# Designs tried in a protein design run: peptides against a protein of PDB entry 3OGK. Part 108

Target 1, 307 residues: chain A of PDB entry 3OGK
Amino acid sequence: ATPDRLSRRFPNLRSLKLKGKPRAAMFNLIPENWGGYVTPWVTEISNNLRQLKSVHFRRMIVSDLDLDRLAKARADDLETLKLDKCSGFTTDGLLSIVTHCRKIKTLLMEESSFSEKDGKWLHELAQHNTSLEVLNFYMTEFAKISPKDLETIARNCRSLVSVKVGDFEILELVGFFKAAANLEEFCGGSLNEDIGMPEKYMNLVFPRKLCRLGLSYMGPNEMPILFPFAAQIRKLDLLYALLETEDHCTLIQKCPNLEVLETRNVIGDRGLEVLAQYCKQLKRLRIERGADEQGMEDEEGLVSQRG

## One batch from the design tools (peptide; made by RFdiffusion4, then SolubleMPNN)

Design b1_p18_6_s4 (from b1_p18_6, 9 letters changed)
Fold by OpenDDE base, seed 2:
Structure b1_p18_6_s4 (fold): chain B 307 residues (1-307), chain A 18 residues (1-18)
Amino acid sequence: as target 1 above (307 residues)
Amino acid sequence: MVEEPTALEEERLKKMYA
């Protein structure tokens, strides 16, 4: 449907999700009629969709002007904005969103490509928002944002339950974890091995309600930090963990309440057997391939057709 | 439909297997 047709048919629309082309095609000259740009939709939202509170753009081209228009048009009525694998905007656009939409509950820009000008958007969010429930900029490259602003958000947003971030050093998030008393889900960060300080993460304290977790670059030396609360883990993202087959087996055995597992084929048939034995509540299993060229050549770490 | 990995995903994969 075209934007104008949508608004005419559904003037009271509360939630909109749009999907664009695969990422490889996003940077090509996209005809305006294809719908790869959000501009026509934002125009229609601004003019005619006065009850819209949730917007999800997936693989769309989004400009700062689009974000500014959306922000001003919806203001505090906007509760959810998801820029999922989008491109074309800068942090100025994000600043406009958080400046004008002070009651936003969900802000997602996972895997989006953007130009980073500064960290003001996160600072502004920290200074004024108390409603945030979900913050997700997983798989993004922010170099100018402050972990202190994330801590402030955790302190001020008591309903904050899910946070996914980029490659913050985990130790920089200690204050955030302490403040995020109701946090149930955390993904991202960066565990960085230090030969001179092998136990640097062992005293890391996680929020008490944490049950959905994905730590980037977690190896077998860091894995024990999960053991004290492994029994309460319900979702585990190991897509960017540095665990071999036996490490998977060790961890899985300690997670009897696991419902969702995302990992790579390194889990192997052995890991799947252990999973079946110990995780009777498992609902979803995602197994991705390793790196084709640099992947683990260990035959034991492959999932067979029998698995 | 299998989605293409992002540039950052590719970078992370390189880090994992380097």
Scores: peptide ipSAE 0.233, ipTM 0.797, DockQ to the pose 0.333
Fold by OpenDDE base, seed 4:
Structure b1_p18_6_s4 (fold): chain B 307 residues (1-307), chain A 18 residues (1-18)
Amino acid sequence: as target 1 above (307 residues)
Amino acid sequence: MVEEPTALEEERLKKMYA
């Protein structure tokens, strides 16, 4: 489809999702007129899609100019922007979005690649937004943003229900968790094992409504922090957890209301048996391969046809 | 659905299994 054809056919379109090509096909050999650029779509949105409030770009090339044009064109009418595995922009583009789209409810940059100039975009969002419901920059490399701004967002956005972040030290998010009273989903952070302080995370308090969770680098020593509310967990993302098969079994047994599990082959047939036994509400199971599976054929660490 | 991992995902995987 082309932008002009879409706008002519659907001038009152409210939601648009565009998908580019897989990253492996890009190899810096993308011509300027390639369908992977959002520019022609942003132009069409600005001119002809005046009711568009939700935009989702997946694996697209997005420039700061594109974001600036989109931001100014839609302003407070833009409620959802998802830059899903996109590239080509900097934090200046993000700043433009949050500056002009003061009522944005969903802002996603998950797995996007960008140049980070500063943390102003998150600060601006914290200073002016009270509408945010979903913030997702999971699997991104922000080093200049402040956990304090995230806390401010949580305090000011009472409808904030889902937050996914990069590798913030989880203890830096204590203020955020305290402020995010209605948070239902959290993904990311970083749990860092400290031999000198094995209990450093035991006093971590999560939002009371939290039921979808994925903590990065959570090991068996940190896993007990979930036990007080494990019964209310509906979704677990263990793709970046440091749990062995038995750890999976331990956690799964405590999550009888689990509906979605994402994990690695390390769950094994044993973990799948435990999952089947204890998680009767399970709707979706995603099992990814681990990096270590190429060398060590440990049958216990693999999901077989039995499982 | 299996998609190609991002560079960041690959780095995180390396960190997990190092």
Scores: peptide ipSAE 0.229, ipTM 0.797, DockQ to the pose 0.343
Fold by OpenDDE base, seed 3:
Structure b1_p18_6_s4 (fold): chain B 307 residues (1-307), chain A 18 residues (1-18)
Amino acid sequence: as target 1 above (307 residues)
Amino acid sequence: MVEEPTALEEERLKKMYA
C-alpha cells in the first residue's frame, strides 16, 4: 500500500504499523525508492492522518528530520512511538520527539541503531512528561543517559508500568525501583559478579507489583534476589541470563504462576519437564539457540525434538 | 523462519559466553 492510498481509505486512522525489509537486505545499496524509508509515510501522517496517535516503525530507516516532522505534526496527540529495530537517527531525533510530544505514553527504541550525541532526550522526558506508561530502549547502547533521569520519570509518571533499559548497573537503579511504585515489567540492566562482594545485590528492592522480568547477565548467585516474589512472576526473560539447566529448574519451580518464558536451549529437556510440572499457567514458550551450541558437551542442555 | 540475530544481539551473546 502507498501512503496516499492509506490516508484516502482511512482518514480517521489511529494506529499505524509499518514493517521494512529484514536487516540482511540493508547491506546492499538501498535504492532511492526503497520502501524502507519512513519519510513518505511521515509526510502523509503530517498532512492527512490527523487522528493518528500510535506509530510503529519496524526495521525502517528513520532520520532525525523524519522524527522532527512527526513530532511537530502530531505533538501532544502522539501517544505511542515505536522505533523497533530502526536505524538512521540520532539522539537529536529522540529529543525532538520528547520535546514536542509531551503526552507520549509509549516510547520504544528496542534494538534500534543510532548515533548517541548526548543524554538530553531522557532529561527532557524526565522534566516534562507525566503520562509515560511504557519506556523501552532494551537492547540499545546509551552511554550518556543518567539513571537519575530514569528515577525522575518514575516519580513523575504514576502510570509507568513497563520499563526496559540497556546495560545499566542494577545498583544504579535502586532509586528508580523505589520510585516506580506501579512498575509491573522490567527488562535489561546489568548484573555484574563481584568476587569480593558475592551478596552485593541481595538487598535490592523491586517494585511490589513487578511480575514481568528479564535481568541481563543474572547468574545463579544473583538469582535468589527473585525468590521473595517468584510466586508473583508471570513473565521471565532469561535470554540473557547466565543460568544453566539446573538453575532454570530451580527458578521455574519457584514460579508457579509463570505465563510466559523466554529462554535458550540450555533449559534442556529436563527444564521443560520441570516447567510442565510446576507452571500450569504457561501460555507462551520461546526457546532460542545459544551461541556455543557447537561446544556444548553437556547433552542435558539441549532441547530435543521430543520437547 | 527464525530471524538471524541482530548485530547487537550477537554482541550480547558474546558477552554472555566470554
Scores: peptide ipSAE 0.229, ipTM 0.796, DockQ to the pose 0.369
Fold by OpenDDE base, seed 1:
Structure b1_p18_6_s4 (fold): chain B 307 residues (1-307), chain A 18 residues (1-18)
Amino acid sequence: as target 1 above (307 residues)
Amino acid sequence: MVEEPTALEEERLKKMYA
C-alpha cells in the first residue's frame, strides 16, 4: 500500500501500475487528501526500483517535477509510461520524459488533463526516438504539436504499431499514414464534413496493416473510405462516429472479421442482429449511451434487452 | 460501475450532436 513497502518487498519490480480513486463526478473533484499524488511513488522509484521499465499511473496527480525525476532516474531503461487520465503536469514534463527516455516504446497520455505550453515534446520525440511502438494521446487537447513531427516519428520508428491522437484534421495526417508502414491501430483524428466537397477524404491512403480503427466524427459520407479494407478490420471504435443505425448495419456487414466493437445505443437492436449475423468472431462488445437518447423518438436507435 | 465521462468526452459528445 505504501511506496516503501513495495520496494522492500519487490526490489526487482519491472512493471508498476498505480490507480487513483475513481472519478465520482465530472468535475475532477478529487479530495486533497485522497493519496492520489505520484510524488512519493516517483521518489521510491528513483531511489529503490532500479529495474522498473514500465510505469502506469491511472487517475493520479502528476507534476512536472515528478515526471522530471522519473525521467532522469530511469532514463533509457524506461520503456513504458502511461499517464492514464492523470492531471497536474504540463508539456514541460512530457518534454523531460522524451528528452531523457530516448528508448521509450510506449508513451500514453490518454484522457489526461494538462497545460500545453508548446509542441517541443513531440518534436524532441521525433528527432531522437527510433524505438516507439505505441503513441497515445487520444482524448487530449494538443493545439501546438505538428503533424510533421508525427510523420517523422512514423518514418523513424519502424516498430510503430499503434497511434492514437487528438483532433488532428485527418488530411494533415496523409504523410503520417504513408510513413507508418507497420501501423495496425489508429484512433482519433477529426473528419470534418464539407458539403461542397463530398469526396474530401476519398483519396486517403491508410497503412496496409491497419486493422484497429477509431476515427472521430466519421459520418456516412466518410464511411466508404473504410470499405476497401473493411474485411481486415478487427476492432472498431465508433463511440465518436456520426453513424446512424443503418450506417452501422452497412459497415458491420463489411467487417466479417470484427472482434471488438465499441459503439453507442444508436446501433439499435437491428444493428445487433446484423452484428450477430455477419461478425461471428466478435469477442467484445461495448455499448455506451448517447447524449441525445432522451430526445430520440425513434426506437430503432435503442438497444433493448432483446438485442 | 460505469465511470463518469471526462470533460473532454462530454465536449466531444456535444460536438457529435450539435
Scores: peptide ipSAE 0.239, ipTM 0.797, DockQ to the pose 0.382; fails the geometry check

Design b1_p18_7_s1 (from b1_p18_7, 10 letters changed)
Fold by OpenDDE base, seed 4:
Structure b1_p18_7_s1 (fold): chain B 307 residues (1-307), chain A 18 residues (1-18)
Amino acid sequence: as target 1 above (307 residues)
Amino acid sequence: SLEEVEFLTRRRSSAPVL
């Protein structure tokens, strides 16, 4: 489909989702066709798609100029922007989005690659947005953003229900969790094992409505922090957890209301048996093969045809 | 009943450095 054909056919389009070529093809091949760049689509959005509220770019090349044009063209009418596995922009482009789109409800940069200039985009979002419902920069490499701005967002955005972040130390997010009273979903952070302070996370207080969770680097020593609310957990993202098969079994047994599990082959056939026994509401199971699991000869850490 | 089972082989670039 071409941008011009889309606008002519659907002038009142409210939601647009574009999928570019697979990321592996984008690094090796200069996209022969503008189909990998959002520029022609942003031009069409700006000129002809005046009712567009939701934009989702997946595996697209997005420049700061594209983001600036989109931001100015849609302004407070833009409710959703998803840069899913995109590349080619900097934090200046994000700053333009949050500066001009002050009523944005969903902002996603999950698995996007970008040049980080500063943390101003998150600060601007914290200072001016009260509408945010979903913030997702999961599996990104932001190093210049402040946990304090995330706390401010939680305080100001009463409808904030889902937050996915990069590698923030989880203890830096204590203020955020306290402020995020309506938060239902949290993914990311960083749990850092400290042999000298094994209980450093035991006093971590999560939002009372939290039911979708994925803590990065959560090991068996940190896993008990979930036990007080494990019965209310509906989704677990264990892709970046440091749990073995037995740890999976322990956690799964405590989550009888689990609907969605995302994990690695380390769950094993034993973990799948426990899952089937205890999680009667399970709707979706995603199992990824980790690169690390290719070297473990131990049969127990592999999902076989029996599981 | 499971509605969806997805098996993915991803090369994660960031293996957690064990």
Scores: peptide ipSAE 0.030, ipTM 0.612, DockQ to the pose 0.517
Fold by OpenDDE base, seed 1:
Structure b1_p18_7_s1 (fold): chain B 307 residues (1-307), chain A 18 residues (1-18)
Amino acid sequence: as target 1 above (307 residues)
Amino acid sequence: SLEEVEFLTRRRSSAPVL
């Protein structure tokens, strides 16, 4: 489909989702001109798609100029921007989006690759947005953003229900969790084991409505922080948890209301048996093969045809 | 009842090595 054909066919389009070509397993073999540039689409959005509120780019090349044009063209009418596994932009492009689209409700850049210049985009979002419902920069590498800006966002955005972040030290997010009274979903952060302080995270207070969770680097020592509210957990992302098969069994037994589990092959057949026994509301199971599991020949860490 | 089972091989370079 061409952008011009889309606008002519659907001049009142409110939601657009563009999917770039699947990343071939060998990224280096994809010709640069694979047709994944958003530029012609952003031009068409700017000129002809005046009712567009939601934009989702998946596996696209997005420049700062594309983001700036989109931001200025849609301004406060833009409710959703998802840069899902995109590349080619910097934090300047994000700054343009949050500067011009002050009523944005969903901002996603999950698994996107970008050049980080500064943390101004998150600061600007914190200073001016009160509409945000979903913020997702999960599996990104932001080093220059402030946890204090996340806290400010939580304080100002009373409809904030889902936040997914990169590798913030979870203790730096204490203020955020306290402010995020309506938060239902949290993914990311970083749990860092401290042999000298085994109870480092035991006093961590989560939002009362939290029911979808994925803490990065959560090991068996940190896992008990979930136990007080494990019965209310509906979705669990364990893809980046440091849990073995037995730890999975322990946690799953405490989550009888689990509807969605995302984990690695380390759950094993044993973990799947426990899951089937205790999680009668399970709707979705996703099992990824980890790179680390290629070396674990131990039967306990593998899902077979029995599981 | 379980509605969806998805087995994925993701090369996530950033998966923590256990």
Scores: peptide ipSAE 0.032, ipTM 0.611, DockQ to the pose 0.574
Fold by OpenDDE base, seed 3:
Structure b1_p18_7_s1 (fold): chain B 307 residues (1-307), chain A 18 residues (1-18)
Amino acid sequence: as target 1 above (307 residues)
Amino acid sequence: SLEEVEFLTRRRSSAPVL
């Protein structure tokens, strides 16, 4: 479809999702032009799609200029922006979005690649937004953002229900979790093992409504922090957990209301049997092959045709 | 009943080296 044909056929379009070319999965070489440019679409949005509230770009090239144009054109009418696996922008583009779109409800940069200049975009969001429902920069590398700004967002955004972050130390998010009283979903963070303090996370207090969870680097020593509320868990993301087959079995047995599981091949046939036995409400199972699991060929950690 | 089973071969560059 061309942008101009879209606006002519659907002048009152409220939601747009664009998908760029799939990454060539076979070659580790991400071609520089792996995605389509959003520029012609942003131009069409700005000129002719005046009712557009939701924009989702997947695997596209997005410049700071594209983000600035989109931000200024839609302003407070923009409720959702998803930069899903996009590239070509910096944190200046994000700053423009949060500066001009002060009523944005969903902001996603999951698996996007960008140049990080500073943490101002998150600070600006914290200072001026009260509408945010979903914030997602999962599987991104932000080093210059403050966990204090995330806490401020949680305090100011009463409708905040889903937050996915990069590699924040979980203990730095204690204030965030206390403020995020309506949070239902959390993914990311970083659990760091400390041999001298094996129980350093045991006093971590999660939001009372939390039912969708994926803690990065959660090992068997940290897993018990979930046990007090495991019965209310409906979705687990274990893709970045450091759990073996037996640890999966232990956790799954404690989650009888699990509806969605995302994990790696390490669950094995045994983990799938336990899942079938204990998780009668399961709707979706996603199993990814780990690239590095070639060395940990524990025979039990492979999903066969039986699983 | 299980509605969806998805097997994905995704090389995530940011997957923790396990």
Scores: peptide ipSAE 0.030, ipTM 0.610, DockQ to the pose 0.605
Fold by OpenDDE base, seed 2:
Structure b1_p18_7_s1 (fold): chain B 307 residues (1-307), chain A 18 residues (1-18)
Amino acid sequence: as target 1 above (307 residues)
Amino acid sequence: SLEEVEFLTRRRSSAPVL
């Protein structure tokens, strides 16, 4: 469909999802530049889609000018922006969004590639937003944003329920977790092993409602921090955990209410058997091949056709 | 009951190289 045909057919459209590259493009089957530019769509949104509250771009090219135009055109009417695996923008574009869209509830840029100029966008969001429910910059490389701004967002946004971040040291997020009283989902961070301080994370206090979790670089030494609330866990993201097959079995046995598991092949057939035995509420299982499969010949860490 | 099973191969640059 063309943008102009969309607006003529659906002038009262409230939610738009655009997909550029199909999933097959990730396997080098389609040139990298095959992703559509959002520009013609943003122009149409700005001019003709006055009731649009939710925008989701997936695998598209998005410029700072596109974000600025969208921000100014929708302002406080924009409730959801998802830049899902997008590219072509900088943090200036994000700054424009949070400056003009002060009532945004969902801001996502998961797996997007961008040029980072500064951390002003997160600071501006922290200073002016009280409506945020979902913040997701999982699998992004922000180096100039402050954990203190994330804490401020948690204090000011009482409806904040889901936060996914990049590689923040988890200990820098202690203030955030204390402030985020209604947080149900957290993914990301960084657990850094320290041989000299093996218990440095044991006193970490999570939000009481936390039930969807994915801690990056969590190994078997850090895994016990989940045990006090493992029975309330409904979703685990173990894609970036440093857990072996046995560690998976140990953790899964502690999570009888698990509904969603995302993990790597390292779970093995044995981990899947344990999952079937202990997790009777399981609804969704996702298994990804890790890059590590080339080195670990451990036959037990493979999911066969039996699993 | 299990409603969805998804097998995916993702090369992510940030996957910990074990």
Scores: peptide ipSAE 0.032, ipTM 0.611, DockQ to the pose 0.570

Design b1_p18_7_s2 (from b1_p18_7, 6 letters changed)
Fold by OpenDDE base, seed 1:
Structure b1_p18_7_s2 (fold): chain B 307 residues (1-307), chain A 18 residues (1-18)
Amino acid sequence: as target 1 above (307 residues)
Amino acid sequence: SLEELEFLTRREKTAPVL
C-alpha cells in the first residue's frame, strides 16, 4: 500500500496503476483528501522504479511538479501516461511530459480537471513525437490548443489509432481526419447544428479504418454522415449524442457489427429490442441515466425491466 | 451473446442537455 513497499517488492515493475478513493459526493465538495496525492509515488518512481514504462493515475491529485519529476525521471522510457480524472495540474505539467517523454505512445487526460495556460503542450507534442498511438483528452476543456497541431500529430504518428478530444468543431478536424490514415477510434468533437445549412457536415471524410466512434452533440440531422460506414462500426459512444429513441433505433439497425454501445436511458425499451434484433455481436452495453431524462414522462425514453 | 451489461449513474461531467 505504500510506495516504498511497492518498489522493494517489485523493483522491476513496468506498469503502475494507482486509484484514488472514489468520490462519495457528486458535488464539487472534493474532500481535502480526495484521491490522494501522487507525490510520494512519483518520488518512489523516480528513485527506485527504473523500468516503469506505464503510469496510470486515477482520481489522484497531481501537481505540475509531480509531472515534471516524473517526466525527467522516466524520459523516453515512459510509454504510457494516463491522468484519468485527476486534478491539481496545469498545462505546464503537460508541457513537461511531452518535452521530456518524446517516445510516449499513450497520453490520456480524460475527465481530468486542470488550469489551461496555453496550447504549447500540444504544439510540442506535434513537433517532436512520432510514436503516439493513443491521445485522449476526452471530456476536458481545452480552448487554447490548435486543431492544426492535431493534424500534425496525425501526419507524424503513423501508428496513431485512437484519438479522443474535447469540443473541437468537427469541421476544423477535416485536415486531421485526412492525415490520420490508421485511425480506428475517434471520440469527442462538436457537431453544431446550422438550420440554414443542413448539409454542413455531409462532406466529412472519416478515416477508412474508423470503427469506434463517439461524436459529441450529434443529432438526427448529422447522424446520416455515419451511414456509409455504419456496417464497420464496432463501438458507439452515444452518451453525448442528441439522439432520441427513434434515432437510436435508426442508427442501431445500420450497425449490425456493433460490439460495444454506451448510451443513455433515452434508448428506451424499444431501442433495446432493436439492439437485440440487429446487433448479434454485442458484447457490452452501458446505459447511463441522463439528467434530461429524469423529467421526461415519455415512456419511450426509459429503460425498464422489460428492456 | 451479451457479456457485460452495466447500468450506471451518469458520469460527473454533464452530458449535453437535450
Scores: peptide ipSAE 0.033, ipTM 0.641, DockQ to the pose 0.602
Fold by OpenDDE base, seed 2:
Structure b1_p18_7_s2 (fold): chain B 307 residues (1-307), chain A 18 residues (1-18)
Amino acid sequence: as target 1 above (307 residues)
Amino acid sequence: SLEELEFLTRREKTAPVL
């Protein structure tokens, strides 16, 4: 549809989702010229879609000017913004959103490509928002944001239930986990193996309601940190875990209430057999072909037609 | 029972751990 046709047909639209065309470069690369421009849609939203509270752009080009216009047009009426695999903006655009949309509940930038100027957007969000339920910048490269601002968000946003982040050292998030009393989902972080301190993560205290989890770079030495609450886990994201087939089997056996598993082909037919045996509530299985596995056709860690 | 099965590729954060 064209923007003008949408507003004429649905002047009271509350939720909009736009999808750009995928390109081959969607894997590990989002070029600046990838997707369609959101500008015509933002113009139409600003002028004619006065009840719009949820915006989801997927694989679109979004400029700072587009974000600023959207922020000012919707202000505290904007509840959800998802920049899913978008490009073309900087952290200045994010700052405009959090400055003007102080009642935003969902902010997502998962797999977006952007220019990072500073960490002010997260600081502003921490200082002024109390409504946030979902924060997701999974698979992004923010280097200038503070884990302390994330802790402040957890303290101030009592409805915060889902947080997905980039490669924060997990030990820097101890304060965040203590503050995030209602957190149900966490993905990202970074577990950094230290041969000199093999138990450095064993004393991590996770939020009591945590049931959806994806820790990046979790190996077999770190995996035991999940065992005390493995029975309450309903979703696992193991795409970025460093687990072998046997490690998958060990973990899966401890997660009888697992509903969603996302993993790599390393789970193998054996892991799938264990999954079928122990996880009777499984609803969704996603298996990714890792770049590491494209050359390893002869390893036991492959899903065959039998699996 | 399994309701959804997906075989997909995603953005890798790191080089393949060989």
Scores: peptide ipSAE 0.031, ipTM 0.635, DockQ to the pose 0.489
Fold by OpenDDE base, seed 5:
Structure b1_p18_7_s2 (fold): chain B 307 residues (1-307), chain A 18 residues (1-18)
Amino acid sequence: as target 1 above (307 residues)
Amino acid sequence: SLEELEFLTRREKTAPVL
């Protein structure tokens, strides 16, 4: 579809989702005039799609100029922006979005590639937004943003229910978890094993409503921090957990209300049997083959046709 | 009943093999 045909056919469009080509093709195979650029769509949004509240770009090339134009055109009418696996922008583009779209409810940059100039965008969001419900920069590489700004967001945004972050040290998020009283979903962070202090995470207090969880680098030593509330867990993301087959079995047995599991092939047929036995509410199962699993000689760590 | 089953091979950042 072309942008002009879309606006003519649907002048009152409220939600737009665009999908580019697979990421592998983005860096090597996209000529400048490829339909992977959002620019012509942003132009059309600005001129003709005046009721648009939700924008989702997936695997698109997005410039700072595109973000600035979108921000100024939609301002406080923009409720949702998802830059899903996008590239081509910097944190200046994000700053423009949060500066002009002060009533944004959903901001997603999951798996996007960008140039980080500073952490001002998150600070600006923390200072001025009270509407945020979903913040997601999972699987991104931010080094200049502050956990204190995330805490401020949690304090000011009473409807904040889902937060996914990059590799923040989990202990730096203690203030955030205390402030995020209505948080239902958390993914990301970094659990860093300390042989000299094995219990450093045992005093973590999670939000009382937390039921969707994915802690990055969670090993068997850290896994017990979930046990007090494992019965309320409905979704687990174990893709970046450091759990073996037996650890999966241990955790799954404690999660009888699990509805969604995302994990690696390390769960094995044994883990799938345990899952079937204990998780009667399971609706969705995602199993990924990790690059590390090519070397797993343990037959139990593989999902076969029997599992 | 299981509503969705997805099997994906991704080259992306798997957790570091300890």
Scores: peptide ipSAE 0.032, ipTM 0.640, DockQ to the pose 0.479
Fold by OpenDDE base, seed 4:
Structure b1_p18_7_s2 (fold): chain B 307 residues (1-307), chain A 18 residues (1-18)
Amino acid sequence: as target 1 above (307 residues)
Amino acid sequence: SLEELEFLTRREKTAPVL
């Protein structure tokens, strides 16, 4: 479809999703710039799609100018922006979005590649937004943003239900978790093993409604922090957990209400058997083959036709 | 009942090497 054809056919469009690259790009079979720029779409949004409140760009090239134009064109009418695996922008573009779109409810940059100039975009969001429901910069590399701004967002945005972040030390998020009283989903952070302080995470308090979770680098020593609320867990993201097959079995047995599991091949046939036995509400299972698992000769760490 | 089963081989951001 072309932008002009879309606007002519659907002038009152409220939600737009663009996909720039096919899944084959995951294998480096398609150049990074394949799928084109969002610029012609942003132009069309600005001119002809005046009711558009939700924009989802997937694997597109997005410039700061595109974001600035979109921000100014939609302003407080923009409720959802998803930059899903996009590239070509900087944090200046994000700053423009949060400055002009004061009522944004969903802001996603998951797996996007960008140039980080500063942390001002998150600070601006913290200072002015009270509408945010979903914040997702999972699998991104922000080094200049502050956990304090995330805490401020949680305090000010009473409808905040889903937050996915990069590699923040989980203990820096204690204030965030205390403030995020309605949080249902959290992914990311960083659990760092400390031989000198093995219990450093045992006093971590999660939001009471938390039921969708993915903690990065969670090992078997940290896994017990989930046990007090494991029965309420409905979704687990274990892709970046440091759990072996037995650890998966231990955790899965404690999650009888699990609906969605995302994990690596390390779950093995044994983990799948345990999953089938204990998780009767399971709706979705995603298994990824990790680089570490490609060379495992041990059948226990692989999902076979048996599993 | 299981509604979706997805098995993917990714060369994207690799899980941390165990």
Scores: peptide ipSAE 0.033, ipTM 0.641, DockQ to the pose 0.609; fails the geometry check

